# Peptides against a protein of PDB entry 5EIB, part 168

Target 1, 366 residues: chain A of PDB entry 5EIB
Amino acid sequence: VDLEPGTMDSVRSGPFGQIFRPDNFVFGQSGAGNNWAKGHYTEGAELVDSVLDVVRKESESCDCLQGFQLTHSLGGGTGSGMGTLLISKIREEYPDRIMNTFSVMPSPKVSDTVVEPYNATLSVHQLVENTDETYCIDNEALYDICFRTLKLTTPTYGDLNHLVSATMSGVTTCLRFPGQLNADLRKLAVNMVPFPRLHFFMPGFAPLTSRGSQQYRALTVPELTQQMFDSKNMMAACDPRHGRYLTVAAIFRGRMSMKEVDEQMLNVQNKNSSYFVEWIPNNVKTAVCDIPPRGLKMSATFIGNSTAIQELFKRISEQFTAMFRRKAFLHWYTGEGMDEMEFTEAESNMNDLVSEYQQYQDATAD
Target 2, 366 residues: chain A of PDB entry 5EIB as posed
Amino acid sequence: VDLEPGTMDSVRSGPFGQIFRPDNFVFGQSGAGNNWAKGHYTEGAELVDSVLDVVRKESESCDCLQGFQLTHSLGGGTGSGMGTLLISKIREEYPDRIMNTFSVMPSPKVSDTVVEPYNATLSVHQLVENTDETYSIDNEALYDICFRTLKLTTPTYGDLNHLVSATMSGVTTCLRFPGQLNADLRKLAVNMVPFPRLHFFMPGFAPLTSRGSQQYRALTVPELTQQMFDSKNMMAACDPRHGRYLTVAAIFRGRMSMKEVDEQMLNVQNKNSSYFVEWIPNNVKTAVCDIPPRGLKMSATFIGNSTAIQELFKRISEQFTAMFRRKAFLHWYTGEGMDEMEFTEAESNMNDLVSEYQQYQDATAD

## One batch from the design tools (peptide; made by RFdiffusion4, then SolubleMPNN)

Design b2_p18_7_s4 (from b2_p18_7, 10 letters changed)
Fold by OpenDDE base, seed 5:
Structure b2_p18_7_s4 (fold): chain B 366 residues (1-366), chain A 18 residues (1-18)
Amino acid sequence: as target 1 above (366 residues)
Amino acid sequence: SAAKDEERIAAARAKRAA
């Protein structure tokens, strides 16, 4: 789905364009212009019914519909505005299905779009209420990984999207291979989301490999485990050491000893025990899939529900507040039918979310 | 809420048609 036809044409003409049914390409003629209000109330609202018709058709063809997965950017008007409208409409029609998102967080290091803090804040407000699970894929973190870890002098969207694709492949492993931990979206929610509003995950991946890197490094289970818990491997720009893990899932892929994985996972938990809440028993889950990712002998994917995710929301909130106090570009949103109160409501709800994470960070077992 | 969004969508459409 896009409000711009050119993006869809690029996907259709691409090497994977044949994976998608032609009838499932829904696109507008007028882009959102990086405006959440255009995505949510005007241009996106004109297109949403056509998307819902496709969603219904595909849902009816499912033997066992678990839920929905949306991949979107929170910086752009289509992904942010129309994406959250679509989530709301799907949630209304399918209230008993899981809503999962891969939400790409904006960064000033990656984009010159000045209104991204508005789009992100307005989106987070919707995601708090209408999603069950949200993977926070932060362009700030992706940029830092590309630059600092992968030694890319000028990270491109291609480099960032490679990390996104690796992460998405990793976190969906349990959904794609039978007999795994979190074999369905509902089990994932039960294991990862102890509190309904605290459903924002920091993903991580090991080994970090650049696109086109032919270095087939054989990693060991200890190395994978250590890298997976390293803050430098997190796809969200927060340090887990500044918070506490509510829940963790670790997904190992490749031929390895389950015993060795369990031993290393126990060791890393014991070493980092101060960074876990003590009042959630068995809050670390581990899966091993014998099928490695393409081009790797083994990998590990991390999913963390950590109170440190508040650092990401604080960053967005600070940027939002700095713009909103100046009333910068507000007329672009109010022109599309928004009220200034919606900005204040979104800011408040995101600040409440930060406060909730802090409360559970400071909670001790009495 | 979805109902609030529908009201705002309707208002935005009315504003564009004016």
Scores: peptide ipSAE 0.304, ipTM 0.890, DockQ to the pose 0.662
Fold by OpenDDE base, seed 3:
Structure b2_p18_7_s4 (fold): chain B 366 residues (1-366), chain A 18 residues (1-18)
Amino acid sequence: as target 1 above (366 residues)
Amino acid sequence: SAAKDEERIAAARAKRAA
């Protein structure tokens, strides 16, 4: 789905374009112009019914519908505005199904779109209320991984999207291979989300290795485990050491010893015990899939629910506040039928979310 | 609230048609 036709042509011409039904390509003509309000109230609202018709048709064809997965950006107008409208409408129609998102967070390091803080804040407000699971894919973290870890001097969108693809493949491993931990979206939510509003995940992937170092790096369970828990490998721009993990899932792929995995997972938890809440028992889950990803002997994917994710929301909030105080570009949103109160409601809800994460960070076992 | 979104969508459409 897009408000621009050109994105659909790129998908159709891609190596997997033929796996999608032609009728499932729903697109507009006008675009959102990086305006959340155009995505949510005007251009997107004109297209949403056509998308819902496709969603219904595909849902009816499912033998066992678990839920929905949305991949979108929060900086643009379509992914943010129309994406959150779709989430709201799907949640209303399917209240018992899981809503999962891969939400790409904007970064000033990657984009010059000045209104991204508005689009992101308005989107986060919707995601807090209408999603069960949100993987936070932060363009700032992706850029830093590409530059620092992968040794790419000038990271491209292609380089960032490669990390996104690896992460999405990793976190969906348990859904695609029978008999795994978190084999369905609901089990994942039960294991990862102890508090309904605190459903924003910090993903990570290992191995991340520069092209020049690939020849010298052995892929071992200890190295994967160490890298997976390294703050530098997190695909959300927050430091886990500044917070506490509520829950963690680790997904290993490839031929390895289950005993060695269990030993290394125990060791990393013990070494990092100060970064876990002590009042959630058995809050680390581990899965092993014997099938490695393409081109690797083994990998590990990390899913963290950490109170450190508040750093990401604080960054967005600070940028939002700096613009909103100046009333910068507000007329573009109010012209599309928004009220200024929607901005203050969204800001308030995001600040409440930050406060909730901080409360659970500071909580002790009684 | 989905109901609030529908009202806002209707208001936005009315504002564009004016």
Scores: peptide ipSAE 0.227, ipTM 0.853, DockQ to the pose 0.647
Fold by OpenDDE base, seed 2:
Structure b2_p18_7_s4 (fold): chain B 366 residues (1-366), chain A 18 residues (1-18)
Amino acid sequence: as target 1 above (366 residues)
Amino acid sequence: SAAKDEERIAAARAKRAA
């Protein structure tokens, strides 16, 4: 789905364009112009019914529909505005199904789009209310991983998208292979989301190795485990050491000893015990899949629900507040039928979410 | 709520047509 035809043509003509049904390409002509309101109330609202017709058709063809997975950017008008409209409409029609998102967070390091803080804040407000699980993929963290860890001098969108693809492949491993922990979206939600509003995850992937160091790096369970829990490997721009993990899932892939995995996972928890809440029992889950990812002997994917994610929302909130106080570009949104009240409601809900994370960070066992 | 979204969409369309 896109509000611009050029993106769809690029996907269709791409090396994997044939894996999608032609009828499932739904697109507009005018784009959203990086405006959430165009995505949500005007251009997106004109296209949403055509998308819902496709969603219904594909849902009816499912023998066992678990839920929905949306991949979108929160900085752009289509992914943010139309994406959240689509989430709302799907949630209304399928209230008993899981809504899962891969939400790409904007960063000034990667994009010069000045209105990204508005689009992100308005989107986060919708995600808090209408999703069950959201993977926070932060372009700032991806850029920093590419530059610092992968030693890429000039990270490209291709380099960032490679990390996104690896992460998406990792977190969906349990859904794609039989006999795994979190084999369905609902089970993942039960294990990862102790409180309904606190459903924002920091993902991570290992191994991440620079091209120059790949030949010298052993792929071992201890190294994967150590890298997976390293703050520098988080794909959300927050430091887990500034918060506490509510829940964690680790998905190992490749031929390895389950015993060694369990030992290393226990060791890393014990070493980092101060960074876990003590009042959630059995809050770390581990899965092992014998099938490695393409091109690797083994990997580990991390999913963290941490109170440190509030740093991401605080960054967006600060940027939002700095623009909103000046009423910068508000006429682009109000011109599409929005009220200024929608901005204050979205800001308030995001600040409430930050306060909730802080409350649970400071909570002790009774 | 869906009703609020439909009302806002209708208002936005009316404002764009004006």
Scores: peptide ipSAE 0.303, ipTM 0.888, DockQ to the pose 0.614
Fold by OpenDDE base, seed 1:
Structure b2_p18_7_s4 (fold): chain B 366 residues (1-366), chain A 18 residues (1-18)
Amino acid sequence: as target 1 above (366 residues)
Amino acid sequence: SAAKDEERIAAARAKRAA
C-alpha cells in the first residue's frame, strides 16, 4: 500500500515483486507529501476502503487468522498517517485479533524531512492505543550500526533496509517454524507485554559484522549472546543500561546446543541482573530454531521490552516540542482538517507513556 | 477514537470539496 505509485512499481519490478498478488497492490496518485494529516484524513482516507477490501479478502482466506502485521515509517505521511488510519480501521473490524507493527522511527541523521517529529508523535499516539505489539526500528540506531559496527562510511537506505530485513526475519522466526516459543502473535504479546500500553520493543540482531571482518569472525553461541545484549546492537537508539527490561525474548537460529544456549542466556542475565526488573518472574524467554537464516550458520535475534525505550520517545518529544512551540508548518496539517488540540493530545499521551515506563523502571519488589 | 476520526475525515473531505 502506498499513496504514491512509484514505490509500488519499484516493489512490483523488484526481485520479489511476483510473490505478491497483483490485486493486493493498492496505491494512490497524489502522495502524502510527508504530511500525517494527508495520510490520515484526506488522501489516505480516500484509499483506506480499498485497502480494507483487500484485508477482508485475505483474512477470509485464512484458516486461522492470528492478526495483522503492518510495516511502516513514522516519519513519512503515508506510513505514519495512512498506516495509523489502517490500524484503527482494522482494529475496529477485528477487535479480537493481534495488531503487530514494525514501526520505523525517524532520525535527522537519515532524513532532512523537517516535519518528521510531528508525523512520529501523531503516529505514536495512535500506536499506544491501537497496537498490541510494536517493534521500534529506529533509523538513528540503524545508521549508527551501519557506520560504527558495519564500518560503512556512507550508509544508504539499502544498508538500513538490510538490517530491517534481518531483524524482521529474526523476530518472525517463531511464527514461521513449528514448535517454537511465541509460536503465535498472542503468545508473543502475553510473554512480552506485561502492561498493555508498554508494548514497544527494542529489537536487536546478531551477528553484526563488517564485510572486512566477517571471514575472521567465529560464530559461537557465547559471541551471539554477548552481541545480542550489547547496546550497540539494538535497533532502537536507547541504552538498555539506562533502564530495566520488563521482558526479553531471544531467538537463536542454526544448529547449536540448547544446553549451551541456556547456559549462555543464564550467564548474560546474571551479568546484567541490575538491568532487569526483579518483580516479573521468568521474564526472559529463549527459543532455538535449527534452520539458520540465509547466508549465516547461526544468528540470534533479540526482542526487549525495556523502560530505556523512553529515550527514543523523549528524543521525538523534544524535537516535536521545539517545532510545535514555534507553530512551524502547522498550517500544512490544519489545512487538511486537523486541530492544534490533536497535536497537544498526541504529545501528552507520548509523555504519559514515558512517565509510565519511568514508573515501572523505579518500581521495586515490595 | 474511530468515531472522532470519521468526523474529522468527513470534515476534511467537506473542506476539500468546498
Scores: peptide ipSAE 0.314, ipTM 0.895, DockQ to the pose 0.613; fails the geometry check

## One batch from the design tools (peptide; made by RFdiffusion4, then SolubleMPNN)

Design b2_p19_1_s1 (from b2_p19_1, 9 letters changed)
Fold by OpenDDE base, seed 1:
Structure b2_p19_1_s1 (fold): chain B 366 residues (1-366), chain A 19 residues (1-19)
Amino acid sequence: as target 1 above (366 residues)
Amino acid sequence: MERERERERLRERRAELLA
């Protein structure tokens, strides 16, 4: 789905374009112009019913519908505005199904789109209310990984999207292969989301290795485990050491010893015990899938529900506030029928979310 | 109470814009 036809043409002409049904390509003509309001209330609202018709058709074809997965950006107009509209409409029609998102967070390091803080804040407001699970894929973190870890001098969207793809493949491993921990979306939510509003995850993927060092790096369970818990390996630009993990899931892929995995996972938890809440028992879950990802002998994927994620929301909030106080570009949104009150509500709800994370960070076992 | 009224107002406004 897109409000621009050119994006759909790129998908259709791509190496996997044939895996999608032609009738499932729903697109507009005008685009959102990086305006959340165009995505949510005007251009997106005109297209949403046609998307919902496809969603219904595909849902009816499922033997057992678990829920929905949306991949979108929060900085643009379509992914943010229309994406959150779709989430709302799907939630209304399927209130008992899991809503999962892969939400790409904007960064000034990656995009020069000045209104991204508005689009992101308005989107987060919707995600807090209407999703059950949100993987925060932060373009700032992706850029930093590409530059610092992968030693890419000029990271491209292709390089960032490679990390996104690896991460998405990793976190969905348990859903795609039988006999795993978190084998369904609801079970994942039960294990990962102790509080309904605190459903934003920090993903991570290992191994991440520069092209120049790949040949010299041994892939071992200890190395994967160590890298997976490294703050520099998080796909969200926050330091887990500045917060506490509420819950963690680790998904190992490839032929490895379960015993070695369990030992290394225990060791890393003990080493990082100060960064876990003590009042949630058994808050680390581990899965091993014998099937490695393509091109790797083994990998590990990290899913963290950490109070440190508030650093990401604070970054967006600071950028939002700096623009909103000046009423910068507000006429672009108000011209689409939005009220300034909606901006204030979205800002308030995101700040409430930050406060909730902080509350649980500071909570002690009584 | 005031935040709930604002949320309700915004929900109504959203409904008007989507209608």
Scores: peptide ipSAE 0.014, ipTM 0.482, DockQ to the pose 0.071
Fold by OpenDDE base, seed 3:
Formats: sequence, C-alpha cells, structure tokens
Structure b2_p19_1_s1 (fold): chain B 366 residues (1-366), chain A 19 residues (1-19)
Amino acid sequence: as target 1 above (366 residues)
Amino acid sequence: MERERERERLRERRAELLA
C-alpha cells in the first residue's frame, strides 16, 4: 500500500514483485507529502476502504487468521498517517486479532524531514491504543550500527533496510517453523507484554559483522549471545542498562546445542541480573530453530521489552515539544482538518507511556 | 471562500471517518 504509484511500480519490477498478487497493490496518486494528516484524514482516508476490501478478502482466505503485521515508517506521511488509520480500522473490524507492527522511528541522522517529530508523535499515540505488539526499529540505532559496527562510512537506506529485513526474518522465525516457542502472535504477546500499553519492543540481530571482519569471525553461541545483549546491537536507540527488562525473547537459528544455548542464556541473565525486573518470574524465553537464515550458519534475534525504551519516546517528545511550542508547520496539518488538540493529546499519551515505563522500572517486589 | 468550503468538507469527512 502506498499513496504514491511509483513505489508500487518499484516493488512490481523488483526481484520479488511476483510473490504479491497484482490485485493487492493498492495505491494513490498524490502522496502524503510527509504529512501525517494527509495520510490519516485526506489522501489516506480516500484509499483506506480499498485497502480494507483487500484485507477482508485475504483474511477470509486464511484457514486460521492470527492477526495482522504492518511495516511502516513513522517519519513519513503514508506509513505514519495512513498506516495508523489502517491499524485503527483493522482493529475495529477484527478486535480479537493480534495487531503487530514493525514501526521505523525517524532520526535526524537519516532524514532531514522537519515534521518527522509530529508524524512520529501522532503515530505513537495510535500505536499505544491500537497495537498489541510493536517492534521499534529506530533509524538512529540502525545508522549507528551501520556506522560503528558494520563500518559503513556512509550508510544508505539499503544498508538500514538490510538490518530491518534481517530483524523481521528473525522475529518471525517462530511463526514460520513448527514446534517453536511463540509459534503464534498471541503467544508472543502473552509472553512479551505483561502490561497492555507496554508493548513496544527493542529488537536486535546477531551476527552483525563488518564486511572486512567476516572472514575472521567465528559464529558461536557465546558470541551470538553476547552480541545480542550488547547495548550497541539494539535496533532501538536506547541503552538497556538505563532501564530494566520486563521480558526478553531470544530466537536462535542454525544447528547448535540446546544445552549450550541454555547455558549461555543463563550466564547472560546472571551477568545482567540488575537489568531485569525481579517481580516477573521466567521473563526470558529462548527458542532454537535448526534452520539457519540464508547465508549464515547461525543467528540470534533478540526481542526485549525494556523500560529503557522510554529514551526513544523522550527523544521524540523533546523534538516534538520544541516544534509544537513554536507552532511550526502546524498549518500543514490543520489545513487537512486536524485540530491542535490532537497534537496535545498525542503528546500527553506519549508522556504518560514514558511515566508508566518509569513506574515499572522503579517498582520493587513487595 | 473555496478554501473554507474545502476545510469544512474535510472536517465533515473526518467526523464521518471517526464516527
């Protein structure tokens, strides 16, 4: 789905364009112009019914519909505005199904789009209310991984998207292969989301290795385990050491010893015990899939529900507040039928979410 | 005048979408 036709043509002409049904390409003509309000209330609102018709058709064809997965950017207008409109409308029609998102957070290091803080804040407000689980993929963190870990001097969108795709493949492993922990979206939500509003995940993927160092790297369970818990490997721009893990899932792929995995997972938990809440028992889950990802002997994917995720929301909130106080660019949104109150409500809800994470961070076992 | 009518139409459409 897009509000621009050119993106659909790019997907169709791409190496995987044929895996999608032609009728499932729904697109507009005018684009959102990086405006959440155009995505949510005008251009996107004109297209949403056509998308919902496709969603219904595909849902009816499912033998067992678990839920929905949306991949979108929160910095743009289409992914943010229309994406959250779709989430809302799908939630209304399918209230008993899981809503999962891969939400790409904006960063000034990656994009010069000035209104990204507005689009992100307005989107987060919708995600808090209408999603069950959201993978926070932060362009800030992706850029830093590309630059520092992968040794890419000038990270491209292609480089960032490679990380996103690896992560998405990793976190969906249990859904695609039988007999695994979190074999469905609902089980994942039950294991990962102890409090309904606190459903924002910090993802990570290992191995991440620079091209120059690939030949020298041994892929071992200890190295994968160490890397996936490293703060520098988080795909959300927050330091897990500044918060506490509510829940963690680790998904290993490849031929490895389950015993070794269990030992390393226990060791990393013990080493980092101060960074876990004490009042949630058995809050670390581990899965092993014998099938490695393409091109790797083994991998590990990390999913963390950490109170440190508040750092990401604080960053967005600070940027939002700095613009909103000046009423900068508000006329672009109000011109599309938005009220200034919607900005204030979104800001308030995001700040409440930050406060909730902080409360649970500070909570002690009674 | 035309821009005001367009804004009013957008507000009405918003109300319909939120209803």
Scores: peptide ipSAE 0.020, ipTM 0.569, DockQ to the pose 0.057
Fold by OpenDDE base, seed 2:
Structure b2_p19_1_s1 (fold): chain B 366 residues (1-366), chain A 19 residues (1-19)
Amino acid sequence: as target 1 above (366 residues)
Amino acid sequence: MERERERERLRERRAELLA
């Protein structure tokens, strides 16, 4: 789905374009122009019914519909505005199904789009209310991983999207292969989301190795485990050491000893015990899939529900506030029928979410 | 401290782009 036809042509002409049904390409003629309001109330609203018709058709063809997965950016107008409109409409029609998102968070390191803080804040407001699981894929963190860990001097969107693809492949492993922990979206939600509003995940993928070091790095369970829990490996720009893990899932892929995995997972939990909440028992889940990802002997994917995620929301909130206080570009949104109150409500809800994470961070077992 | 400085830098960069 896109409000711009050119994006759909790029997908269709891509190496995997033929895996999608032609009838499932739904697109507008006029893009959102990086405006959430155009995506949500005008251009996106004109297209949403045609998307819902396709969603219904595909849902009816499912033997067992678990839920929906949306991949979108929160910085643009289409992914943020229309994406959240779709989430709302799908949730209204399928209230008993899981809504899962891969939400790409904007960063000034990656994009110079000025209104991204508005689009992100308005989107987060919708995600808090209308999603069950949200993977926070932060362009800030992706850029930093590319630069610091992968030693890329000038990270490209291709480099960032490679990390996104690896992460998405990793977190969906249990859904795609039988006999795994979290084999369905609902089980994942039960294991990862102790409180309904606290459904924002910090993902990570290992191994991440610079091209120059790939030849010298052994892929071992200890190294994968260590890298997954490294703050520099998080694909959300949060330091887990500044918060506490509510829940964690680790998905190992490849031929490895389950015993060794369990030992290393226990060791890393014990070493980092101060960074876990004590009042959620058995809050770390581990899965092992014998099938490695393409091109690797083994990998590990991390999913963290951490109170440190508040750092991401605080970053967006600070950027939002700096613009909103000046009413910078606000007329682009109000001209599409939005009220200033909607901005204030979205900011408030995101700040409330931050406060909730902080409350559970500070909570003791007593 | 380092993250606060980086946030401040990003805030300044956004302010420059708005300016």
Scores: peptide ipSAE 0.011, ipTM 0.364, DockQ to the pose 0.019; fails the geometry check
Fold by OpenDDE base, seed 5:
Structure b2_p19_1_s1 (fold): chain B 366 residues (1-366), chain A 19 residues (1-19)
Amino acid sequence: as target 1 above (366 residues)
Amino acid sequence: MERERERERLRERRAELLA
């Protein structure tokens, strides 16, 4: 789905364009112009019914519909505005199904789009209320991984999207292969989301290796385990050491000893025990899939529900506040039918979310 | 008064688009 036809043409002409049904390409003629309000209230609202018709058709063809997965950017107008409109409409029609998102967080290091803080804040407000699980894929973190870890001097969208794809592949492993932990979206939510509003995950992937170091790197269970818990490997720009893990899932892929995985997972938990809440028992889950990702002997994917995620929301909030105080570009949104109150409500809800994470960070076992 | 009427008009238009 896109508000721009050129994006759909690029997908259709791409190496994987043929995996999608032609009738499942829904697109507008007028883009959102990086405006959340155009995506949510005007251009996106005109297109949403056509998307819902496709969603209904595909849902009816499912033997057992678990829920929905949306991949979108929060910095743009279409992904943010129309994406959150679509989430809302799907939630209304399918209230008992899981809503899962891969939400790409904006960064000034990656994009010069001035209004990204507005789009992100307005989107987060919707995601807090209307999603059950949200993977926070932060362009800030992706850029830093590309630059610092992968040693890419000038990270491209292609480089970032490679990390996104690896992460998405990793976190969906248990959904795609039978007999795994979190084999469905509901089980994932039960294991990962102890509090309904606190459903924002920091993902991570291992191995991440620069081209120059690939020949010297041993792919071992200890190294994968160490790397996936490293703050530098998080796909959200948060330091887990500044917060506490509510829940963790680790997904190993490849031929490895389950015993060794369990030993290493126990060791890393013990080593990092101060960064876990003590009042959620058995809050670390581990899965092993014998099927490695393409081109790797083994990998590990990390999913963390951490109170450190508040650092991401604080960053967005600070940028939002700096713009909103000046009413910068506000007329672009109000001209599409928005009220200034919607900005204030979105800001307030995101700040409340930050406060909730902090509360659970500071909570101790009685 | 004019700003309130314009806000009301925008709210109505938004409601029409979301309905």
Scores: peptide ipSAE 0.025, ipTM 0.586, DockQ to the pose 0.054; fails the geometry check

